# Peptides against a protein of PDB entry 2AZE, part 193

Target 1, 148 residues: chain A of PDB entry 2AZE
Amino acid sequence: AQECQNLEVERQRRLERIKQKQSQLQELILQQIAFKNLVQRNRHAEQQASRPPPPNSVIHLPFIIVNTSKKTVIDCSISNDKFEYLFNFDNTFEIHDDIEVLKRMGMACGLESGSCSAEDLKMARSLVPKALEPYVTEMAQGTVGGVF
Target 2, 101 residues: chain B of PDB entry 2AZE
Amino acid sequence: GRLEGLTQDLRQLQESEQQLDHLMNICTTQLRLLSEDTDSQRLAYVTCQDLRSIADPAEQMVMVIKAPPETQLQAVDSSENFQISLKSKQGPIDVFLCPEE

## One batch from the design tools (peptide; made by RFdiffusion4, then SolubleMPNN)

Design b1_p27_2_s4 (from b1_p27_2 with A3L S22T T24I)
Fold by OpenDDE base, seed 1:
Structure b1_p27_2_s4 (fold): chain B 148 residues (1-148), chain C 101 residues (1-101), chain A 27 residues (1-27)
Amino acid sequence: as target 1 above (148 residues)
Amino acid sequence: as target 2 above (101 residues)
Amino acid sequence: SLLNDLEVTVTGSRLVQTSKYTIIATS
């Protein structure tokens, strides 16, 4: 019947929306873990050093990273007010945002790849509210979305 | 029948989505709290050593871009053209190189 | 970004230029 067909369309729509929200939630969890872990690391480091790092020795979030071969020639053009930049490379380059940098630093405890050790999982769980711990466990096991 | 089955499925999916929404609200709340915490923001930094660990300047040059909110980054990476353009609307852009050592 | 959203797009557009120089890594 037409009603059943309409409900089937709605079902498919909801399934897709849920899938999207699952992806978004996972990313939010990773961001939270990475951020808190970074803050925790730096707090500990400063406590051990008994002083904060020199102001010009650190890069605060947010930032973007561009990397390329040391052999790459880069032509840079800058507006007078520094509102506009143009970089021309003679070879390929890579762009990474701060989140990706934190992940590569291990700040997300390897949860992004689903390859958490027991210690990594323990750390990850400790950096989220209790309500999110079950989902973190599912992420580590790679079982998110398998229940429906 | 089929109608009853679909109706039940939709109810279950609705409950699942509500659970996801709840968890997402918790996450976004935590992130907002972190963004509003001055001490957390002060400690939200990486070092050049961190950057060297993921992109060694011995083989790769690392350029750092600090830009105001709503800055536009446009990139072209093809065999014919390799280009990055930055355009800010709210202030100057700061670009610097990560030292090799 | 956790603290600031940047718009990242792929395009062939160019910008108005006032200063130009070349950056070369030495090692």
Scores: peptide ipSAE 0.023, ipTM 0.861, DockQ to the pose 0.176
Fold by OpenDDE base, seed 2:
Structure b1_p27_2_s4 (fold): chain B 148 residues (1-148), chain C 101 residues (1-101), chain A 27 residues (1-27)
Amino acid sequence: as target 1 above (148 residues)
Amino acid sequence: as target 2 above (101 residues)
Amino acid sequence: SLLNDLEVTVTGSRLVQTSKYTIIATS
């Protein structure tokens, strides 16, 4: 009886860990898709333009962005070596990392919300190794959550 | 019996977790390869136009932060304080504004 | 980030400042 109880506790612990790993894997897949899709987009765009964009017109990964109302006043204190920054705003702000930006750009093909069309799904599948394709399909269907 | 059933379940869960670990290894390997590919990194960029599609500078100012690895970001967003603190350990931080179109 | 990890915490801190700038967004 006690042994069974111990195993049941362990079972629950393992299920929870698996759930966490599933979430991590999904995020990794989204990152891979978004990144590769971005690269493809830019490669195609540069080929069409027959030249790369001006250096100061692009922002290379990694980055974060902060946005706030255009009326917001920002006081910025910077260390001499630029190792430290302090921003004080007089109103609310938003912070977004590069992955979130890519997702909002559609670079993850809507897979992050399970809102991808057949075409989006095809693109997503084409951007991952074969071993990951079944998982991409499950993500698109919203059926991730079961145990392998 | 109950014990046999639980034992079998745990074995199955172990196999499932191993499969997940394998898939994660594949994925992380792909990401590492991408991070090491010069051409991919050259093309890994967004434009101000992209950022405007996320936060229109006509209504929102967009500040871009380029920080080295292991940079610490602390943010406070409350009615009393609106603050962002950045501390880098590996080099200078670059901050610039995305212009309006 | 794919290439860079940022440590994020939700706390206030004070920094050594050598320069102060005020940014006013275009309105």
Scores: peptide ipSAE 0.026, ipTM 0.860, DockQ to the pose 0.188
Fold by OpenDDE base, seed 3:
Structure b1_p27_2_s4 (fold): chain B 148 residues (1-148), chain C 101 residues (1-101), chain A 27 residues (1-27)
Amino acid sequence: as target 1 above (148 residues)
Amino acid sequence: as target 2 above (101 residues)
Amino acid sequence: SLLNDLEVTVTGSRLVQTSKYTIIATS
């Protein structure tokens, strides 16, 4: 009886670990797709333009953004060496990392929200190694997690 | 019996996790390759127009933060306190403001 | 240039993971 109980505990532990890894893998896949798609977009755009965009007109990864109402009053405090920043707002704000920005730009082809069209899914599959294509398909269909 | 069933379940879960680990390794390898590719890094950028599509500066102020690795970010967003704190240990932090147009 | 330098400060408990780096939010 005790032996079975020990195995039950281990089973539950492994199930939870697998669940966590599935979530991590999905995020990694989305990051890969978004990143490759962004690079591809920009490469094409620059090829169509007379020159690359001015250096100070673009933001290279990695970055984060903070957005708030234009009416929000922001008090800023910065150390002399710029190692420390303090922002005080009089209203709510939002923080987004670069990957989230890319997702909202559609760089992940809507895969993150299950909003993939046939064309979106085709693009997503083309941006990952063959071994990951089945998982991308499962993500689009919402069928990930069949081990449970 | 129950013991045999559990043992088999654990073996199956182990196989599933191994497959998952393999896929994760493939994915992380691809990301590393992208990080090491100079041309990809050169092209890994967004524009202010891109940011505007997410948070229109006509309504929202958009602040961009470029910070070194392991920078600490503390954010408090409550009715009584709205604050963001940044502390870097590896270098200066750069902050940019996207123009409205 | 489209981007203007801005002096700002941030505090809070939120983890932000970027493509290459992780910014760890502390309480």
Scores: peptide ipSAE 0.020, ipTM 0.852, DockQ to the pose 0.095; fails the geometry check
Fold by OpenDDE base, seed 5:
Structure b1_p27_2_s4 (fold): chain B 148 residues (1-148), chain C 101 residues (1-101), chain A 27 residues (1-27)
Amino acid sequence: as target 1 above (148 residues)
Amino acid sequence: as target 2 above (101 residues)
Amino acid sequence: SLLNDLEVTVTGSRLVQTSKYTIIATS
């Protein structure tokens, strides 16, 4: 009985670890797809324009976005060396990291929400190594979670 | 019996985790390669138009933060306190606004 | 972030916008 109990504890521990790794893998896949898709988009755009965009017109990764209503009053304090910033708002704000921005731009092909068209899924699959394609398919179907 | 069943389950889970680890290694390797590819990094950018699609500057202020690695960001968004604190360890932080138009 | 790791701590975040903005720089 004690042996079985020990094995059950171990089983649960392994299941949780697998679940965590699955979550991490999914995020990594989304990052890869989003990044490659962004690069591909920009490469095509620059080719069409026959030149790179003006340096001050683009924001390179990594970055963080903060947005709030234009009516929000923001008090900003900056250290002399610019190592520290403090922003005080009089109303709510939103923070988005670069990956989140890319997802909202559709760079992850809707895979993050399982809302992929056939074309989106095709694109997503094309942006990952072959070994990851089955997992992308599972993500699109919302069937990730099975033990394989 | 129950013991044999559990033992078999653990063996299967081990194999599953090994497969998962393999996939993760592939993925992390790909990401590292992307981060080390100069051309990819040159093309890894968004435009102000992209950001406007996320939050229209006509209605919202969009502030961009460029910070060195390992910068700490602390945010409080409550009814009584709305605050963002940034602390860099490796260099200066750059903050700028996206143009409205 | 994909390229640089940021440590982000958010407490009590609602992340909803309801107003316009004015930045007042100090220091």
Scores: peptide ipSAE 0.024, ipTM 0.858, DockQ to the pose 0.247; fails the geometry check

Design b1_p27_3_s1 (from b1_p27_3, 18 letters changed)
Fold by OpenDDE base, seed 3:
Structure b1_p27_3_s1 (fold): chain B 148 residues (1-148), chain C 101 residues (1-101), chain A 27 residues (1-27)
Amino acid sequence: as target 1 above (148 residues)
Amino acid sequence: as target 2 above (101 residues)
Amino acid sequence: MEERKKKMEEFNEKWKKQQELQKFMAE
């Protein structure tokens, strides 16, 4: 009886760990898709334009975006070597990493919400190795979460 | 019995976790390959138009932060504190405003 | 207000995990 109880505790621990890894895997897949899709988009755009965009018109990954009202007062403290920054705002702000920006741009094909179209799913599948395609399909259907 | 059933479940969970680890390794390998590909990195950028779709600089101030890998970041947005703290270990942090159209 | 606080906490955690991942891939 005690042995069974111990195993049940371990079972629960493993289930939680698996759940965490599932979330991590989904994020990795989304990152891969978003990145490859971005590269593909830009490659096509540059080919059509017959030249790269002006250097000051693009922001290379990685980056962080912070946005706030133009009326927001921002105090910035910077170390001498620029290794440390402290920003103080007098009002609310939004912060986004490059991954989130790419998702909002549709680079992850809407897979992040599990509601992508058939065309989006086709694109997503084309941007991952064959071994990941089944999982991408499950993500699109919102069926990820079970133990396989 | 119950013991045998639980033991079997744990074995199955172990197999599932191993499969997840395998898939994660595939993903990380792909990401590494992309990071090592010069052409991919050259094309890994967003435009001002892209950022406008997220936050229009005409309506909001948009600040861009370029931080080296392994930079520590802490953002706080509450009624008491509105702040962002950055601490880099590998080099200087670059901050600039996104220009308006 | 509380939602914004939660969003920041989630962002901080995700950022931390991403940095750890990048470190792992670089090694």
Scores: peptide ipSAE 0.513, ipTM 0.922, DockQ to the pose 0.578
Fold by OpenDDE base, seed 5:
Structure b1_p27_3_s1 (fold): chain B 148 residues (1-148), chain C 101 residues (1-101), chain A 27 residues (1-27)
Amino acid sequence: as target 1 above (148 residues)
Amino acid sequence: as target 2 above (101 residues)
Amino acid sequence: MEERKKKMEEFNEKWKKQQELQKFMAE
């Protein structure tokens, strides 16, 4: 009885770890798809334009964006070496990392929300190694949640 | 019995976790390859037009932060504090505004 | 307010995890 109880505790612990790893894997897959899709988009765009965009017109990854009302007052304190920043706002703001920006741009093909069209899913699958394709399919179907 | 069943379940869970670890390794490897590919890094960018599609600079100011790896970040949005703190260890942080046009 | 607070907390945690990943890849 006690042995069974110990194993049940271990089972629960393993289930929790698996759940966490599933979440991490999904995020990694989305990042991979988003990054590769972005690169592909830009490569195609530059080929069509027959030139790269002006250097100062693009923002390379990684980056963060912060947006707030133009009426928001922002106080910024910067260290001498620019290693430390402190921003104080007098109102609400939004903050997004580059990954979220890419998702909103559709670079993850709607996989993040399970809103993939057939074409989106095809694109998503094409941007991952073969071993990850089944998982991408499950993500698109919203069936990720069980253990393998 | 219960013991046998639990033991079998644990073995299956172990296999599942190993599969996840393998898949995660594949993903991290792919991301590393992207980071090491010069051409990919050159093409890993967004435009101001892209950012305008996320947050219209005509209505809101958009600030861009370029932070080196391992930068500590804390964002707070409450009734008492609206704050972002950044602390870099690898180099200077660059901050600029996204143009409206 | 509470929703925004939660969003910030989620962002902070996500950022930390991403930095850990970057550190891992850099090693």
Scores: peptide ipSAE 0.509, ipTM 0.923, DockQ to the pose 0.601
Fold by OpenDDE base, seed 2:
Structure b1_p27_3_s1 (fold): chain B 148 residues (1-148), chain C 101 residues (1-101), chain A 27 residues (1-27)
Amino acid sequence: as target 1 above (148 residues)
Amino acid sequence: as target 2 above (101 residues)
Amino acid sequence: MEERKKKMEEFNEKWKKQQELQKFMAE
């Protein structure tokens, strides 16, 4: 019947929405862990040094990183108010947001790839509220994706 | 029957989505709390050493972009175009080179 | 070439989604 077909369409819509929300949740968890871990690292480092780093030696979040060969020629056009930028490269480049940088630094404890040691998993769990711990465990095991 | 089965499935999916929403709310709340904590924001930084671990300035130039929230960004890397376009509406964009050391 | 193009597209989409998320959280 047409009614059943309509419900099947709705079912697929809901499944897709759930999938999207799962991805968003995973990213939010990673961001939370990475951020808290970064703060913890820096706090410890500053305590050991007994002073904060020089202001011009650090880059606060948020930021974007662009890297390319030193041989790459870059042309840049900037608006007068610096609201608009256009960069043209004569060769390939890489671009990374701060979250990706933190992940590569290990701040997400390898959770992003499901490559967590026992210690990494312990750290990750300690950086989230209790309600999120089961999900962190699932992420570490690579078992996220099902409907619960 | 088929109708009853589908109806039950939809109810289960609704419950699953509600659980996800709940967990997401917890996460967003945590992130907001962190953003409102002055000490956390002060400590939310990376060093040049950190960036060298991502891209070695000895071999590559590293550009840092500080863009306000809601900045439009488009990056293109193809045979015909190697381009990054930025457009901010909230304020100026800051761009600087990361020192080699 | 195609791989790089795809990576940039993925980055663009991820960036856009992140900005939208940040906006949502700020509201």
Scores: peptide ipSAE 0.514, ipTM 0.922, DockQ to the pose 0.586
Fold by OpenDDE base, seed 1:
Structure b1_p27_3_s1 (fold): chain B 148 residues (1-148), chain C 101 residues (1-101), chain A 27 residues (1-27)
Amino acid sequence: as target 1 above (148 residues)
Amino acid sequence: as target 2 above (101 residues)
Amino acid sequence: MEERKKKMEEFNEKWKKQQELQKFMAE
C-alpha cells in the first residue's frame, strides 16, 4: 500500500513536470516563430527601401521596455561602472521583454492567444521545422495539454 | 494489480517526457542557429514605430534597457514599492529614452 | 494591484528562465 502511494506521488510529480515542459515548449515555439518572422519582415522592408535603416533608429534584440506615465517620477541610482541600476517609481509601471513586444507586434501570428487566422497559421507552420508543425496546429486550436 | 498498472503508467510518462525533450531540443537548436547567423542578428531589430504601437510616447514615457546576458532583474509593483533592480556581470547596462517622434 | 503584482512575479520568473536558456545556448 505504501509502495503504491509512493508511486502515485511520483506519477503526479511527473505529470506536473510534463505540464511545465509543455508550457516551455510552447514558449520556445513562439519565440522561434516571432524571431524568424521579424527577420523576414525587416529583410523585405530593407529590400524595398534599398537600404538599411539608420543605426540609431532601430533597437536590436535583446532589450527590455519600461513604460509609465509621463507624470511618474523616476529615481535612478547607477553604479560607477554601470553594472547596477536601481529605478524607483512613485507610481505604477509596465515592463516588457523583447519577446512580449514581438508578440504584440503580431510576429507570433496570434498563435499565443489563439487568434490565428488560416493565413497566420500557414505562416506559423512555415517558420518551424516539420517536426514541430503538429504542435503548432494544436496550439492554434487550443488543444495542447494531453499526454502523448 | 495496482502496482503493475502504476509502474506501466510511469514508463509511459517517461516516454512522453522524452518526446517533449526532443521537440524542445529542436526548438533550442533553431534558436541557436538564429543567434549564430550574422545576417539574422543584423535584421533582428524593432523600430521606433514598433515601440509606439506598444506604448505611445506621446502619452507615456518609454525607456529602453539593453542589458548583457545573465543580467539579474527584479521588478516590483505594489502599493508600497515600485521598483526595478538590475545587476549585470558581463558588462555595463545601457539605458535610454525612446523619442516621441 | 494584485494583478500587477502577479504580472511582475511572472515577468521575473520568465526573465530568469530566458537568461538560463541564453546561457545554455552560449555554452
Scores: peptide ipSAE 0.506, ipTM 0.922, DockQ to the pose 0.587

Design b1_p27_3_s2 (from b1_p27_3, 18 letters changed)
Fold by OpenDDE base, seed 1:
Structure b1_p27_3_s2 (fold): chain B 148 residues (1-148), chain C 101 residues (1-101), chain A 27 residues (1-27)
Amino acid sequence: as target 1 above (148 residues)
Amino acid sequence: as target 2 above (101 residues)
Amino acid sequence: REKNKQKMEEFNEKWKKQQELQKFLAE
């Protein structure tokens, strides 16, 4: 009885780990799609313009964005040759990493929210290896979660 | 019996996890290829227009942070504390404001 | 505001994981 109970605990542990890995895989897929889509977009844009954008007009990955009201007072402390920063705000702020920015730009084709049109899904599938296409399809349908 | 059933379930779960690991390895491989491709890295950028679409500088201040890899970050947003702490180990952190226009 | 707190916590955790991934990719 105790042995069975121990195995049941282990079973639950493994199920939870699998669930976590599924989430991680979904995120990795989204990152891959977003990055490749971004590169493709920019390549096309530069070809149309026949030149790259001015160096100071673009922000290369990786980056972080912080936004807040213009009325928000920000105190910034910098030390150790700019190795350490401390920002204090007097009101709420938003913070976004580059991946989230790309998602909001539509670079992940709406796959992250299940708002993927047929064309978006086609694009998403085209940006991943064949082995990942079934998973992309499941993500679009919101049916990811089963143990296979 | 129950023991046999549980043992079989665990083996099946192990196989499922291995499949997930394989798919994850495929993804990480693709990401690595992108990171090693100089042309891809050159094209891995967003524009000011892109950022405006996320947060309009006309309405909000938009600050951009360029931090080296492995930078420690802690963001706190509570009624008593609104704070972002950054600590890098590989180099200086660059911070600048996104222009409105 | 509690929601904002949660968002920050989620961001912090995601950031840590992303840094680990980037470290892995750089190796």
Scores: peptide ipSAE 0.483, ipTM 0.921, DockQ to the pose 0.578
Fold by OpenDDE base, seed 5:
Structure b1_p27_3_s2 (fold): chain B 148 residues (1-148), chain C 101 residues (1-101), chain A 27 residues (1-27)
Amino acid sequence: as target 1 above (148 residues)
Amino acid sequence: as target 2 above (101 residues)
Amino acid sequence: REKNKQKMEEFNEKWKKQQELQKFLAE
């Protein structure tokens, strides 16, 4: 009885680790797809334009964006070496990392929300190694959550 | 019995975890390859149009933060504080506004 | 307000994890 109880505790511990790793894997897959898709998009665009965009017109990864009302007052304190920043707002703001921006741009093909069309899914699969394709399919179907 | 069942479950879970680890390694390898590829890094950018599609600068101000790796960030949005704190260890932080144009 | 607080907490945690990943990739 005690042995079984110990094993059940271990089982639960392993299940939790697996759940965490599944979440991490999904995020890694989304990042991979988003990054590769972005690069592909830009490569195609530059080829069509026969030139790169102006250097000052693009924002390279990584980046963060902060958006708030134009009426929001922002106080900014900056260290002399620009290593430290402190922003104080008088109202609410939104903050997004580059990955979130890419997702909203559709670079993850809607895989993050399970809203993939057939074409989106095809694109997503094409941007990952063969070993990851089954998992991408499961993500699109919303069937990820079980144990392998 | 229960013992046999649990033992079998644990073995299966171990195999599942190993599979996940393998897949994660594949993913991290791919991300590393992207980070090491000069052409990919050159093409890893968004445009002002992209940002406008996410947050319209005509309606809201959009601030862009370029922070070096390993930058500490703390965002607070509460009734008492609306704050973003950044601390870099690898170099200066660059901040600029996205144009409305 | 509570919703915003939660969003910030989630962002902070996500950011930390991403920085850890970046550190790993840089090694």
Scores: peptide ipSAE 0.490, ipTM 0.922, DockQ to the pose 0.619
Fold by OpenDDE base, seed 2:
Structure b1_p27_3_s2 (fold): chain B 148 residues (1-148), chain C 101 residues (1-101), chain A 27 residues (1-27)
Amino acid sequence: as target 1 above (148 residues)
Amino acid sequence: as target 2 above (101 residues)
Amino acid sequence: REKNKQKMEEFNEKWKKQQELQKFLAE
């Protein structure tokens, strides 16, 4: 019946929405873990050094990183008020946000790829509220994606 | 019947979505708390050494962009265009090169 | 290069979403 078909369409819509929310949740968890882990690392480092790093030696979040070959020619156009930038490259470049940088630094404990050691998983779990721990475990196992 | 089965499935999916929403709210709350914590924000930084581990300035030029919130960004990397466009509405954008070691 | 194009598109979308999140968190 047409009614059943309509419900099936709605079912698919809801499944897709759930999938999207799962992805968003995973990203939020990774951001939380990475951020807390970064803060923890830096706190420990500063304690060991007995002082904070020089102000000009650190880059606070948020930031973006762009890297390209030193041979790449870059033309930059900047507005007078520095509100607008236009970069033109003559070759390929890479761009990364701060979250990606933190992931590559291992701040997300390898959870982003499901490559967690036992110690990494322990750390990751310790950096989230209890309610999120089961989800972290699923992420580490690569079993996220089902409907619960 | 088929109708009853589908109806039940939809109810289950609704419950699943509600659970996801709940977990997401927990996450966003945690992130908000972190953003409001002065000490956490002070410690939320990377070093030049960190950036070198991601992209070695000895081999590549590394540019750092500090853009205000809600900055529009468009990156294009194709055979015809290699471009990054930034448009801020809240304030100036800061761009600098990461020094080599 | 098609791969690079896709990467940039993904980055652009991710950036937009992150900006929206940051806006939300700042409210």
Scores: peptide ipSAE 0.499, ipTM 0.923, DockQ to the pose 0.646
Fold by OpenDDE base, seed 3:
Formats: structure tokens, C-alpha cells, sequence
Structure b1_p27_3_s2 (fold): chain B 148 residues (1-148), chain C 101 residues (1-101), chain A 27 residues (1-27)
């Protein structure tokens, strides 16, 4: 009886760990898809334009964006070597990493919400190795979470 | 019995976890390959138009932060404290405003 | 406001994890 109870505790621990890894895997897949899709988009765009965009018109990964009202007062303290920054705002702000930006741009094909179209799913599958395609399908259907 | 059932469940969970680890390794390998590909990195950018699509500069100020890897970041947004702290270990941090239309 | 606080906390945690991943990929 005690042995069974111990194993049940371990079972629960493993289930939680698996759940965490599932979340991590999904994020990795989304990052891969988003990145590859972005590169593909830009490659096509540059080919059509027959030249790269002006250097000052693009922001290379990685980056972070912060947006706030134009009326927000921002105080910035910078170290001498620019290794440290402190921003103080007098009002609310939003912060987004590059991954979130790419998702909002649709670079992850809507897979992040599990509501992508058939065309989006096709694109997503085309941007991952064959071994990951089944999992991408599960993500699109919103059926990820079970033990396989 | 119950013991045998639990033992079997644990074995199955172990197999599932191993599969997840395998898939994660595939993903990280792909990401590494992309990071090592010069052409991919050259094309890994967003435009001002992209940023405008997610955050309208006409209504809001958009600030871009370029921080080296392993930079520590702490953002706080509360009724009494609104701040972002950045600490880099590998180089200087670059901050600039996104141009308006 | 509470939503914003939670969002920042989530962002901070995700950022930390991403930095760890990038470190791993660079090694």
C-alpha cells in the first residue's frame, strides 16, 4: 500500500514534468516556424525588389519593443558603458519580445492559438522537419496535452 | 494489481518523456542551424511597417531595445511602479525609437 | 492593473527562459 502511494506521487511528478516539457516544445516549434516564415517572407520580398531594404528601415532579431502613450514621461538612466539601463515611466506600458511580435505578425501561422486555417497548417508543416509534423497537427487541433 | 498498473504507467510516462526530449532536440537543432546560417540571419528582421501593424506609432511611442544575449531584464507595471531594468553581461545595450510614418 | 502586473511577470519569466535557450544554442 505504501509502495503504491509512493509510485502515485512519482506518477504525479512525472505528469507535471511532461506537461512542462510539452509547453516548452510547443514554444520551440512556434519559434522555429515563425523564424523560418519570416526569413522566407523577407527573401521573397527582397527578390521582388531586386535589392535589400535600406539598413535603417529594418530591425534585426533579437530585439524587444516597448510601447506606451506618447504622453507618457520616460526617465532613462544609463551606465557609462551602456551595460545597464533603467527606465521609469509615469504610466502603463507594454513590452514585447521579438517572438511575440512575430506571432502577432502571423509568422507562426496562427498555430499559437490552435485556430489556424488549412492553408496556415500547410505552411506550418512545411517549415518543420518531418518528425515534428504530427505534433504540429496536434497543436493546430488543440489536442496537445495527452500522454502519447 | 494496483502496483503492477502503476509500474506500467510510469514506464509509459518515461517513454513519453523521452519522445518529448527527442522532439525538443530536433527543434533546438533546427534553431541552431538557423542561427549559424548567415543568409538566414541577414533575413531575420522586421520592418517599421511590421511594428506599426502591431503597435500604431501614431497613437503610441514605440521604443526598440537591442540587448546582447543573456541580458537580465525586469519589467514592472503596477499602479505605483512602472519601470524596466536591463543589465547586460556581454556588451552595450542599444535603444532607439521606431520612426514614425 | 492586476492584469498588467501579471503580464509583466509572465514576460520576465519567458524572457529568462529564452535567454537560457539562446545560451544553450550558442554553446
Amino acid sequence: as target 1 above (148 residues)
Amino acid sequence: as target 2 above (101 residues)
Amino acid sequence: REKNKQKMEEFNEKWKKQQELQKFLAE
Scores: peptide ipSAE 0.486, ipTM 0.920, DockQ to the pose 0.635

